# Ledger of designs, part 8: peptides against a protein of PDB entry 1EMU

Target 1, 132 residues: chain A of PDB entry 1EMU
Amino acid sequence: PPYLKWAESLHSLLDDQDGISLFRTFLKQEGCADLLDFWFACTGFRKLEPCDSNEEKRLKLARAIYRKYILDNNGIVSRQTKPATKSFIKGCIMKQLIDPAMFDQAQTEIQATMEENTYPSFLKSDIYLEYT

## One batch from the design tools (peptide; aimed at target 1 F40 G44 K47 I65)

Design b1_p12_2_s2 (made by RFdiffusion4, then SolubleMPNN; from b1_p12_2, 4 letters changed)
Fold by OpenDDE base, seed 2:
Structure b1_p12_2_s2 (fold): chain B 132 residues (1-132), chain A 12 residues (1-12)
Amino acid sequence: as target 1 above (132 residues)
Amino acid sequence: MSLEEQILESLL
């Protein structure tokens, strides 16, 4: 069943709507739902192909991601990303160099945080265990 | 809508 695959890899969990729903609920209770939301924001942003019609939208979106997750020093995403990574993103925003991969390093760092902490905790949570 | 799309739209 799918819930067993969720325990095998974070990727399997994030590729399943039910898995995402349960994991996000767990993260909200832990006060760290922004980790998952940021991860999905990065993935969605990277999928947007640069073109004249999307340039303004992509810039606005990049700024929004930066302001909500990176600039907020009290946020969990900001606390779990390296200063050099945040500085690079800030530089991209200021220079308006909006490459689809500009959030890749930050996404990697947040993914590592989930892999090391929240994902293992989720598999031990009542939310997951009661679902199984 | 995917969660990706929902999150992105919520930012705008």
Scores: peptide ipSAE 0.646, ipTM 0.951, DockQ to the pose 0.848
OpenDDE base, seeds 1, 3, 4, 5: peptide ipSAE 0.639, 0.634, 0.642, 0.642; ipTM 0.950, 0.949, 0.951, 0.951

Design b1_p12_2_s3 (made by RFdiffusion4, then SolubleMPNN; from b1_p12_2 with L1M T2S I3L)
Fold by OpenDDE base, seed 1:
Structure b1_p12_2_s3 (fold): chain B 132 residues (1-132), chain A 12 residues (1-12)
Amino acid sequence: as target 1 above (132 residues)
Amino acid sequence: MSLEEEILESLL
C-alpha cells in the first residue's frame, strides 16, 4: 500500500497527494509547515521557464519567496539554511538575475532538514500510525 | 488545485 512506500523514502511521500496532506498536517502541528511549503515553492518556481511574457511575474515570485522564507530571521527556513546560501539568493534578487535554479541550494538544505528530522518523526507520529 | 500551485498563488 502507498503508506508503506511513504516510509521507504521522502520522495515517495512527496509524490503522493494523500501523503503530502498528512505530512503537512503533521508539520503544522509541529510549527514547521514552512519547510514543506518552501520546498514546493522552489519546485514550482524552477518549473517556470524564463521568457519575455513572465519575466515580471518570475521576479515577483522570487522576491516573495525570499521575503517570506529567507529574509525572516525568525522563520524555520531561514534558521535551516546556511548564510552563504541566503546571501546568494539575496544577491540574485538585488541584481534582478532570476535564474530558475536560484533556490536549488536552499531547497536542498531544507530537504536535508526534513530527511533528518521531521520526516522520521512523521513516521512515528499518531497521524501516520492512525492512517496505517 | 495542487499544493504547489496553491503555495505559488498565495505568494502573489
Scores: peptide ipSAE 0.668, ipTM 0.952, DockQ to the pose 0.739
OpenDDE base, seeds 2, 3, 4, 5: peptide ipSAE 0.661, 0.648, 0.667, 0.656; ipTM 0.951, 0.949, 0.952, 0.950

Design b1_p12_2_s4 (made by RFdiffusion4, then SolubleMPNN; from b1_p12_2 with L1M)
Fold by OpenDDE base, seed 2:
Formats: sequence, C-alpha cells, structure tokens
Structure b1_p12_2_s4 (fold): chain B 132 residues (1-132), chain A 12 residues (1-12)
Amino acid sequence: as target 1 above (132 residues)
Amino acid sequence: MTIEEEILESLL
C-alpha cells in the first residue's frame, strides 16, 4: 500500500496527495508547515519557463517567495537556510536576475531539514500510525 | 491544479 512507500522515502510521500495532506497536517501542528509549502513553491517556480509573456509574473513570484519565507527572520524557513543562501536570493531579487534555479540551494537545505527531523518524526506520529 | 500551483497562486 502507498503508506508503506511513504516510509521508504520522502520523495514517495511528496508524490502522493494523501501523503502530502497528512504530512502537512502534521507539520502545521508542529508549527513548521512553511517548510513543505516553501519546498513546493520552489518546485513550482523552477517549472515556469522564462519567456516574454511571464517575465513580470515570475519576478512577482520570486519577490513573494523571498518576502514570505526568506526575509522573515522569525520564520522556520529563514532559520533553516544558510546566510549565504539567503544573501544570494536577495541579490537575485535586487538585480532582477530571476533564473528558474535561483531557489535550488535553499530548497536543498529545506529538504535536508525535513529529511533529518520532521519526516522521521512524522513516521512516528499518531497521524501516520493511525492511518496505517 | 497541482499543489505547487495552488501555493504559487496563493502568493500573488
């Protein structure tokens, strides 16, 4: 069953709508749902192919991601990303150099945070165990 | 709509 695959890898969990729903519920209770939301925001942003018709939209999205997750020093994403990574993103925003991969390093760092802490905790949670 | 699209739209 799918829930067994969720325990095998974070990727399998994040590729399943039911898995995402349960994991997000767990993260909300832990006060760190922004980790997952930021991860998906980065993935979605990277999929947007730059072109003349979406240039302004991509810039607005990049700014929004930056302001919500990176600039907020009290936020869990900001606390779990390296200063150099945050500085790089700020630089991209200020220079309006909006490459699809501009959030890749930050996404990697947040993914590592989930892999090391919240994902293992989820697999031990009542939310997951009661579902199985 | 994918979850990533929903999240991005919520930012605008």
Scores: peptide ipSAE 0.724, ipTM 0.961, DockQ to the pose 0.867
OpenDDE base, seeds 1, 3, 4, 5: peptide ipSAE 0.722, 0.717, 0.721, 0.720; ipTM 0.961, 0.960, 0.961, 0.961

Design b1_p12_3 (made by RFdiffusion4)
Pose (drawn by RFdiffusion4):
Structure b1_p12_3 (pose): chain A 132 residues (1-132), chain P 12 residues (1-12)
Amino acid sequence: as target 1 above (132 residues)
Amino acid sequence: DPLLQEAIERGK
């Protein structure tokens, strides 16, 4: 059963659209869906190839991720990401040197944040328990 | 931001 696999690893949960939908509903109710959206945004950004034809799209996307999740140090993703990590990201944006992996460290930190609090809470939530 | 939403959907 897919719902049982979701309890075994966060990666199993995020590899199933039903799991993602349920988990995001939980996060939305807890006021922190940005954690999951950012996690997927980093993955989406990284899979874009660094070729000339993608250069403009990539820069705009890197800026968008930075502006929404990294810029103001008050949003949940910004609060859960380290200062040096955000400093590096800002540098990449300003220098326009955006490697595909530039958000990897921030993604790892957000991933750990979900594994440490919201993911376990989700597995004990009414939403999950009802679904199962 | 449509471009950000596209990245989220692709990441999924």

Design b1_p12_3_s1 (made by RFdiffusion4, then SolubleMPNN; from b1_p12_3, 4 letters changed)
Fold by OpenDDE base, seed 1:
Structure b1_p12_3_s1 (fold): chain B 132 residues (1-132), chain A 12 residues (1-12)
Amino acid sequence: as target 1 above (132 residues)
Amino acid sequence: DPLLEEAIKLGE
């Protein structure tokens, strides 16, 4: 069953709508749902390829992601991303150079945070174990 | 933020 694959890799968990739902519920209880939301926001942003019709929308979205997750020094995403990574993103925003890959490094760092902490904890949680 | 919500859903 899918829940066994979720225990094999974070990737399998994040590729399953039921897995995402349970993991988000767990993260909300732990006060760190922003990790997952940021990760998916980065993926969604990267899917928007640059063109004349979506240029303004992409800029606004990049700014929104930056303000919500990177600029907030009290936020868990900001605390779990490297200063150089945050500075690079800030630079992209200031220069209005909005490349689809501008959040890739930050997404990687947040993914590592989940792999090392919240994902293993989820597999030991009542939410996951009761589902199995 | 509706723009962020849209992006999150698009990523899922």
Scores: peptide ipSAE 0.829, ipTM 0.976, DockQ to the pose 0.967
OpenDDE base, seeds 2, 3, 4, 5: peptide ipSAE 0.827, 0.829, 0.827, 0.828; ipTM 0.976, 0.976, 0.976, 0.976

Design b1_p12_3_s2 (made by RFdiffusion4, then SolubleMPNN; from b1_p12_3 with Q5E R10L K12E)
Fold by OpenDDE base, seed 5:
Structure b1_p12_3_s2 (fold): chain B 132 residues (1-132), chain A 12 residues (1-12)
Amino acid sequence: as target 1 above (132 residues)
Amino acid sequence: DPLLEEAIELGE
């Protein structure tokens, strides 16, 4: 069953709508749902290939991601991303150089945070165990 | 933010 695959890798969990739902519920209880939302926001952003028709939208979205998760110094995403990574993102925003990959390093760092902390805890949670 | 929500959904 899918829930067994969720225990094998975070990737498997995040590829499953039921898995995402349960994991998000868990993260909300832990006060760190922003980790997952940021991760998906980065993925969504990257899917928007640059073109003349969506340039303004992509810039607005990049700014929104930056302001919500990176600029907030007290936010969990900001605390779990390296200063150099945040500075790079800020630079992209200020220069309006919005490459599809501009959040890749930040996404990787947040993924590592989930892998090392919240994902293992999720597998030990009542939410997951009761689902099995 | 509706733009953020759209991006999150697109990422999922």
Scores: peptide ipSAE 0.809, ipTM 0.974, DockQ to the pose 0.954
OpenDDE base, seeds 1, 2, 3, 4: peptide ipSAE 0.801, 0.798, 0.798, 0.799; ipTM 0.973, 0.973, 0.973, 0.973

Design b1_p12_3_s3 (made by RFdiffusion4, then SolubleMPNN; from b1_p12_3 with Q5E R10L)
Fold by OpenDDE base, seed 1:
Structure b1_p12_3_s3 (fold): chain B 132 residues (1-132), chain A 12 residues (1-12)
Amino acid sequence: as target 1 above (132 residues)
Amino acid sequence: DPLLEEAIELGK
């Protein structure tokens, strides 16, 4: 069953809508749902390739991601991303250079945080174990 | 934020 694949890799968990739902519920209880929301926001942003019709929308979205997750020094995403990574993102926003890959490093760092902490904890949680 | 919500859903 799919829940066994979820225990094999974070990738398998995040590729399953039921897995995402359960994992997010767990993260909310732990006060760190922003980790997963940011990760998906970065993926969604990267899917928007630059063109004349979506230029303004992409800029607004980049700014929204920056303000919500990077600029907030009290937020878990900000605390789990490197200063150089945050500075690079700020630079992109200030220069209005909105490359689809501008959040890639931050997404990688947040993914590592989940891999090392919240994902293993999820597999030991009542939410996951009761589902199995 | 509707833009963020849309991006999150697009990322799934």
Scores: peptide ipSAE 0.827, ipTM 0.976, DockQ to the pose 0.933
OpenDDE base, seeds 2, 3, 4, 5: peptide ipSAE 0.827, 0.827, 0.826, 0.826; ipTM 0.976, 0.976, 0.976, 0.976

Design b1_p12_3_s4 (made by RFdiffusion4, then SolubleMPNN; from b1_p12_3, 5 letters changed; failed a check: a repeat of another design)
Amino acid sequence: DELLEEAIKLGE

Design b1_p12_4 (made by RFdiffusion4)
Pose (drawn by RFdiffusion4):
Structure b1_p12_4 (pose): chain A 132 residues (1-132), chain P 12 residues (1-12)
Amino acid sequence: as target 1 above (132 residues)
Amino acid sequence: SPYEDEVLESLL
């Protein structure tokens, strides 16, 4: 059963659209869906190839992720990401040197944040328990 | 994935 696999690893949960939908509903109710959106945004950004034809799109996307999740140090993703990590990201944006992996460290920190609090809470939530 | 695409589109 897919719902049982979700309890075995966050990666199993995020590899199933039903699992992502349920988990995001939980996060939305807890006021922190940005954690999941950001996690997927980093993955989406990284999969774009660093070729000339994608340069403009990638720069706009890197800026968008930075502006929404990294810029103001008050949003949940910004609060859960380290200062040095955000400093590096800001540098990449300003220098326009955007490697595909530039958000990897921030993604890892957000991933750990979900594994540490919201993911376990989700597995003990009414939403999950009802679904199962 | 579809969700990745949706998230990226929402940012642009």

Design b1_p12_4_s1 (made by RFdiffusion4, then SolubleMPNN; from b1_p12_4 with Y3I D5Q V7I)
Fold by OpenDDE base, seed 2:
Structure b1_p12_4_s1 (fold): chain B 132 residues (1-132), chain A 12 residues (1-12)
Amino acid sequence: as target 1 above (132 residues)
Amino acid sequence: SPIEQEILESLL
């Protein structure tokens, strides 16, 4: 069943709508749902192909992601991303150089955080175990 | 994916 695949790979969990729902619920209880939300925001942002018709919207989205997750020094995403990574993103925003991959390094760092901490904890949680 | 769009839309 799908829940067994979730235990084998974070990718499998994040590729399953039911898995995402349970994991997000768990993260909310732990006060760290922003990790997952930021991860998906980065993926969604990268999928937006730059063109004249959406350039302004992409800039607004990039700024919003930056302000919500990177600029907030008290946020878990900010605490789990390296200063150099945050500085790079800030630079992109200030220079209005909005490459689809501008959040890739930050996403990688947040993914590592989930892999090392929240994902293993989820697999030991009552939410997951009761679902199985 | 739907969750990606939901999150992005919530930021605007």
Scores: peptide ipSAE 0.757, ipTM 0.970, DockQ to the pose 0.841
OpenDDE base, seeds 1, 3, 4, 5: peptide ipSAE 0.755, 0.750, 0.754, 0.755; ipTM 0.970, 0.969, 0.970, 0.970

Design b1_p12_4_s2 (made by RFdiffusion4, then SolubleMPNN; from b1_p12_4, 5 letters changed)
Fold by OpenDDE base, seed 1:
Structure b1_p12_4_s2 (fold): chain B 132 residues (1-132), chain A 12 residues (1-12)
Amino acid sequence: as target 1 above (132 residues)
Amino acid sequence: SSIEEEILNSLL
C-alpha cells in the first residue's frame, strides 16, 4: 500500500496527495509547516518559465517567497538555510535577476532538514501510525 | 500541481 512507500522515501511521500495531507497536518502540529510550504513554493516557482507575459508575476512571487520565508529571521525556513544561500537569493531580488532556479539551493537545504528531522518524526507519529 | 498553485496563489 502507498503508506509503506511513504516510509521508503520522502520523495514517495511528497508524490502522494494523501501523504502530503497527513505530513502537512503533522508539520502544522509541530509548528513547522513552512518547511513543506516553502518546498512546494520553490517547485511551483521553478515551473514558471520566464516569458514576457509573466515577468511581473514571477518577480512578485519571488519577492513574496523571499519576504515570507527567507527575510524573516525568526522563521524556521530562515533558520534552516545557510547565510550564503539567503544572500544569493537577496542578491537575485535586488538585481531583479529572477532565474527559475534561484531557490534551488534553499529548497535543497530545506529538503535536507525535513529528511533529517521532521520526516523521520512523522513516521513515528500517531498520525502516520494510526493511518497504517 | 494543485498544492503548488494553492501555495503560490496564497503569496499574491
Scores: peptide ipSAE 0.712, ipTM 0.959, DockQ to the pose 0.834
OpenDDE base, seeds 2, 3, 4, 5: peptide ipSAE 0.712, 0.706, 0.711, 0.710; ipTM 0.959, 0.958, 0.958, 0.959

Design b1_p12_4_s3 (made by RFdiffusion4, then SolubleMPNN; from b1_p12_4 with P2S D5Q)
Fold by OpenDDE base, seed 1:
Structure b1_p12_4_s3 (fold): chain B 132 residues (1-132), chain A 12 residues (1-12)
Amino acid sequence: as target 1 above (132 residues)
Amino acid sequence: SSYEQEVLESLL
């Protein structure tokens, strides 16, 4: 069943809408749902191909991601990303150089945080175990 | 994914 695949890899969990729902519920209880939301924001942003018709929208999205997750010093995403990574993103925003890959390093760092902490904890949680 | 788009739309 799918829930067994979720225990094999974080990737399998994040590829399943039911898995995402349960994992996010767990993260909300832990006060760190922003980790997952940021990860998906980065993935979605990277998929947007730069073109004349979406330049303004991409800039707006990049700014929104930056303001919500990176600029907030009290946020868990900010706490789990390195200063150099955040500075790079800030630079991109200030220069209005919005490359699809501009959040890649931050996403990698947040993914590592989930892999090392929240994902293993989720597999031991009542939410997951009750589902199985 | 569906949730991916939901997150992005929530930012705008």
Scores: peptide ipSAE 0.793, ipTM 0.971, DockQ to the pose 0.934
OpenDDE base, seeds 2, 3, 4, 5: peptide ipSAE 0.792, 0.789, 0.792, 0.791; ipTM 0.971, 0.970, 0.971, 0.971

Design b1_p12_4_s4 (made by RFdiffusion4, then SolubleMPNN; from b1_p12_4, 4 letters changed)
Fold by OpenDDE base, seed 2:
Structure b1_p12_4_s4 (fold): chain B 132 residues (1-132), chain A 12 residues (1-12)
Amino acid sequence: as target 1 above (132 residues)
Amino acid sequence: SSIEQEILESLL
């Protein structure tokens, strides 16, 4: 069953709508839902191909991601990303150099945080165990 | 994906 695949890899969990729903619920209870939301925001942003028609929208999105997750010093994403990574993103925003990959390093760092902490905890949670 | 779009739209 799918829930067994979720325990094999975070990737399998995040490829399943039911898995995402349960994991997000767990993260919200832990005050860490922004980790997952930021991860999806980065993936979605990277998929937007730069063109004349969406340039302004991409800039607005990049700024919004930066303001919500990176600039907030009290946020879990900000606390789990390296200063150099945050500085790079700030630089991209200030220079208006909005490359599709500009959040890749931050996404990698947040993914590592989930892999090492919240994902293992989820597999031990009542939410997951009661689902199985 | 649907979730990705929902998250992005929520930021605007």
Scores: peptide ipSAE 0.727, ipTM 0.963, DockQ to the pose 0.834
OpenDDE base, seeds 1, 3, 4, 5: peptide ipSAE 0.719, 0.711, 0.717, 0.716; ipTM 0.963, 0.961, 0.962, 0.963

Design b1_p12_5 (made by RFdiffusion4)
Pose (drawn by RFdiffusion4):
Structure b1_p12_5 (pose): chain A 132 residues (1-132), chain P 12 residues (1-12)
Amino acid sequence: as target 1 above (132 residues)
Amino acid sequence: EELLQEAIEAGK
């Protein structure tokens, strides 16, 4: 059963669209869906190839992710990401040197944040328990 | 915002 696999690893949960939908509903109710959206945005950004034809799209996307999740140090993703990590990201944006992996460290920190609090809470939530 | 949403869907 897919719902049982979701309890075995966050990666199993995020590899199933039903799991993602349920988990995002839980996060939305807890006021922190940005954690999951950012996690997927980093993955989406990284899979874009660094070729000339994608250069403009990638710069705009890197800026968008930075502006929404990294810029103001008050949003949940910004609060859960380290200062040096955000500093590096800002540098990449300003220099326009955007490697595909530039958000990897921030993604890892956000991933750990979900594994540490919201993911376990989700597995004990009414939403999950009802679904199962 | 649209491009960010497309990246989120692509990440999934």

Design b1_p12_5_s1 (made by RFdiffusion4, then SolubleMPNN; from b1_p12_5 with E1D A10E)
Fold by OpenDDE base, seed 5:
Structure b1_p12_5_s1 (fold): chain B 132 residues (1-132), chain A 12 residues (1-12)
Amino acid sequence: as target 1 above (132 residues)
Amino acid sequence: DELLQEAIEEGK
C-alpha cells in the first residue's frame, strides 16, 4: 500500500496527495508546516517558465515567497536556510533577476531539513501509525 | 497570500 512507500522515501510521500495531507497535518501540529509549503511553492515557482506574459506574475510570486519565508527571520524556513542562500535570493529580488531556479538551493536546504528531522518524526507519529 | 497558495498547489 502507498503508506509503505511513504516510509521508503520522502519523495514517495510527497508524490502522494494523501501522504502530503497527512504529513502537512503533522507538520502543522509541530509548528513547521511552512517547510512543506515553501518546498511546494518553490516547485510551483520553478514550473513557471519565463516569458513576456508571465514576467510580472513571476516577480510578484518570487517576492511573495521571499517575504513570507526568507525575510521572516523568526520563521522556520529562514532559520533552516543558510545566510548565503538567503542573501542570494535577496539579491535576485533586488535586481529583479528572477530565474526559475533562484530558489533551488533554498529548496534543497529545506528538503534536507525535512529528511533529517520532520520526515523521520512523521513516520513515528500517531498520525502516520494510526493510518497504517 | 493567494499567489503563494496557487504556487503551492501547482507544486503538488
Scores: peptide ipSAE 0.803, ipTM 0.969, DockQ to the pose 0.944
OpenDDE base, seeds 1, 2, 3, 4: peptide ipSAE 0.801, 0.800, 0.801, 0.800; ipTM 0.969, 0.968, 0.968, 0.968

Design b1_p12_5_s2 (made by RFdiffusion4, then SolubleMPNN; from b1_p12_5, 5 letters changed)
Fold by OpenDDE base, seed 5:
Structure b1_p12_5_s2 (fold): chain B 132 residues (1-132), chain A 12 residues (1-12)
Amino acid sequence: as target 1 above (132 residues)
Amino acid sequence: DELLEEAIKLGE
């Protein structure tokens, strides 16, 4: 069953709508749902290929991601991203150089945080275990 | 934020 695959890799968990739902519920309880939301926001942002018609939207979205997750020094995403990564993103925003990959490093760092902390904890959680 | 929600959904 899918839940067994979720235990094999975070990738499998995040590729499953049921897995995402359960994991998000768990993360909310832990006060760190922003990790997952940021991760998906980065993925969504990257899917928006640059073109004349979506340039303004992409800039606005990049700014929103930056302000919500990177600029907030008290936020878990900010705390779990490296200063150099955050400064790079800030630079992109300030220069209005909105490359689809501008959040890739931050996403990688947040993914590592989930892999090392929240994902293992999720697999030990009542939410996951009761689902199985 | 509506844009963020849209992006999250797009990412999922």
Scores: peptide ipSAE 0.809, ipTM 0.970, DockQ to the pose 0.960
OpenDDE base, seeds 1, 2, 3, 4: peptide ipSAE 0.808, 0.806, 0.805, 0.806; ipTM 0.969, 0.969, 0.969, 0.969

Design b1_p12_5_s3 (made by RFdiffusion4, then SolubleMPNN; from b1_p12_5, 5 letters changed)
Fold by OpenDDE base, seed 5:
Structure b1_p12_5_s3 (fold): chain B 132 residues (1-132), chain A 12 residues (1-12)
Amino acid sequence: as target 1 above (132 residues)
Amino acid sequence: DELLEEAIKEGE
């Protein structure tokens, strides 16, 4: 069943709507749902291929991601991303150089945080275990 | 933020 695949990899969990739902619920209880939301926001952003028709939207979205997750020094995403990574993102925003991959490093770092901390904890959580 | 919400949904 899918829940067994979720235990095999974070990727499998994040590819499953039920898995996402349960994991988000868990993360909310832990006060770190922003990790997951940021991860998905980065993916959503990257999916927007640059073109004349979506340049304004892409810039606005990049700024929104930056303001919500990177600029907030007290936020969990900011705390779990490296200064150089955040500085790079800031630079992109300031220069209005909005490459689809501009959040890739930050997303990788947040993914590592989930892999090392929240994902293992989720697999030991009542939410997951009761689902199984 | 509506843009963020949309992006998150698209990412999922």
Scores: peptide ipSAE 0.808, ipTM 0.970, DockQ to the pose 0.963
OpenDDE base, seeds 1, 2, 3, 4: peptide ipSAE 0.805, 0.804, 0.806, 0.804; ipTM 0.969, 0.969, 0.969, 0.969

Design b1_p12_5_s4 (made by RFdiffusion4, then SolubleMPNN; from b1_p12_5, 5 letters changed)
Fold by OpenDDE base, seed 5:
Structure b1_p12_5_s4 (fold): chain B 132 residues (1-132), chain A 12 residues (1-12)
Amino acid sequence: as target 1 above (132 residues)
Amino acid sequence: DELLEEAIREGE
């Protein structure tokens, strides 16, 4: 069953709608749902290829991601991303150089945070265990 | 933010 695959890798968990739902519920209880939302936001952003028709949308979205997750010094995403990574993103925003990969390093760092902390805890949680 | 929420959904 899918829930067994979820225990094998975070990628498997995040590739399953039921897994995402349960994991998000768990993260909300832990006060760190922003980790997951940021991760998915980065993926969604990267899917928007640069072109004249969506340039304004991409810039606006990049700014939104930056303001909500990176600029917020009290936020968990900001705390779990390296200063150099945040500085790079800020630079992209200020220069309006909005490359599809501009959040890749931040996404990687947040993924590592989940891998090391919240994902293992999720697998030990009542939410997951009761589902199994 | 609706745009951000849309991006999250598209990422999933």
Scores: peptide ipSAE 0.805, ipTM 0.970, DockQ to the pose 0.948
OpenDDE base, seeds 1, 2, 3, 4: peptide ipSAE 0.804, 0.802, 0.804, 0.802; ipTM 0.970, 0.969, 0.970, 0.969

Design b1_p12_6 (made by RFdiffusion4)
Pose (drawn by RFdiffusion4):
Structure b1_p12_6 (pose): chain A 132 residues (1-132), chain P 12 residues (1-12)
Amino acid sequence: as target 1 above (132 residues)
Amino acid sequence: SSEEERVIDELL
C-alpha cells in the first residue's frame, strides 16, 4: 500500500502525487506549505540545462526562487536556512552565476527541516490517519 | 515531473 511506503521515507512520500497532495494539505493547514514548494522548486530549477537557450529562463527562475523564499528573512524557508547558505545564494544571483546546483544546500536544509518536524507530525496527523 | 512543472509555472 502506497500510504505505508510513505511512512518509511520522506523520499517515498514525495515520489507519490497522492502523498504529496496530502502532505501539502497538512503543511498548508500548519502554515508552512512553502517548505514543500521550495523543495520542488529547487529540483525543478536544477533539472534545467545550463545552455544559452535556457540562460534567460534560468536567471528569471533563480531570481524568483530567491525573491520568494530566500530574500526576506522572515518567511519560513528563509528562517530555516543558514545565513552562510543564503549568502552564497545571494552571491550567485547578483553575479549572475547560477549553477544548476546553486540551491542544493538550501534544499538539503529544508529537507532536514521537514524530516525533523512536519514529516513526523504528518504521519501522526488526522489527515494521514483518516486517509489510511 | 508535473509537480515540478506546476511549482515552476507558479514562480514565472

Design b1_p12_6_s1 (made by RFdiffusion4, then SolubleMPNN; from b1_p12_6, 5 letters changed)
Fold by OpenDDE base, seed 2:
Structure b1_p12_6_s1 (fold): chain B 132 residues (1-132), chain A 12 residues (1-12)
Amino acid sequence: as target 1 above (132 residues)
Amino acid sequence: SSIEEEVLNSLL
């Protein structure tokens, strides 16, 4: 069953809508749903191919991601990203250099945080175990 | 994905 695949890798969990739903619920209870939301925001942002028609939208989105997750020093995403990574993103925003890959390093760092902490905890949670 | 779009739309 799919829930067994979720225990094999975080990738398998995030490829399943039911898995995502349960994991997000768990993260919300732990006060760290922003980790997952930021991860998906980065993925979605990277998929937006730069063109004349979406330039303004991409800039707005980049600024919003930056303000919500990176600039908030009290947020879990900010606490789990390296200062150099946050500085780079700030620089991109200030210079209006909005490359599709501008959040890649931050996404990698947040993914590592989930892999090492929240994902293992989820597999031991009542939410996951009751589902199985 | 639908989740990606949902998150991005929530930021606008």
Scores: peptide ipSAE 0.691, ipTM 0.956, DockQ to the pose 0.871
OpenDDE base, seeds 1, 3, 4, 5: peptide ipSAE 0.689, 0.684, 0.690, 0.685; ipTM 0.955, 0.955, 0.955, 0.955

Design b1_p12_6_s2 (made by RFdiffusion4, then SolubleMPNN; from b1_p12_6, 6 letters changed)
Fold by OpenDDE base, seed 2:
Structure b1_p12_6_s2 (fold): chain B 132 residues (1-132), chain A 12 residues (1-12)
Amino acid sequence: as target 1 above (132 residues)
Amino acid sequence: SSIEQEVLESLL
């Protein structure tokens, strides 16, 4: 069953709508849903190919991601990303150099945080265990 | 994906 695949890898969990829903619910209870939301924001942003018609929208989105997750010093995403990574993103925003991959390093760091902490905890949670 | 779009739209 799908729930067994979720325990095999975070990737399998995030490829399943039911898995995502349960995991997000768990993260909300732990006060760290922003980790997952940021991860999906980065993935979605990277898929937006630069063109004349979406340049302004991409800039607005990049700024929004930066302001919500990176600039907030009290936020969990900010606390779990390295200063150099945050500085790089800030630089991209200030220079208006909006490369599709500008959030890749931050996404990698947040993914590592989930892999090492929240994902294992989820597999031990009542939410997951009661589902199985 | 649907989740990706939902998150991005929530930022606008």
Scores: peptide ipSAE 0.693, ipTM 0.958, DockQ to the pose 0.870
OpenDDE base, seeds 1, 3, 4, 5: peptide ipSAE 0.688, 0.686, 0.684, 0.683; ipTM 0.958, 0.957, 0.957, 0.957

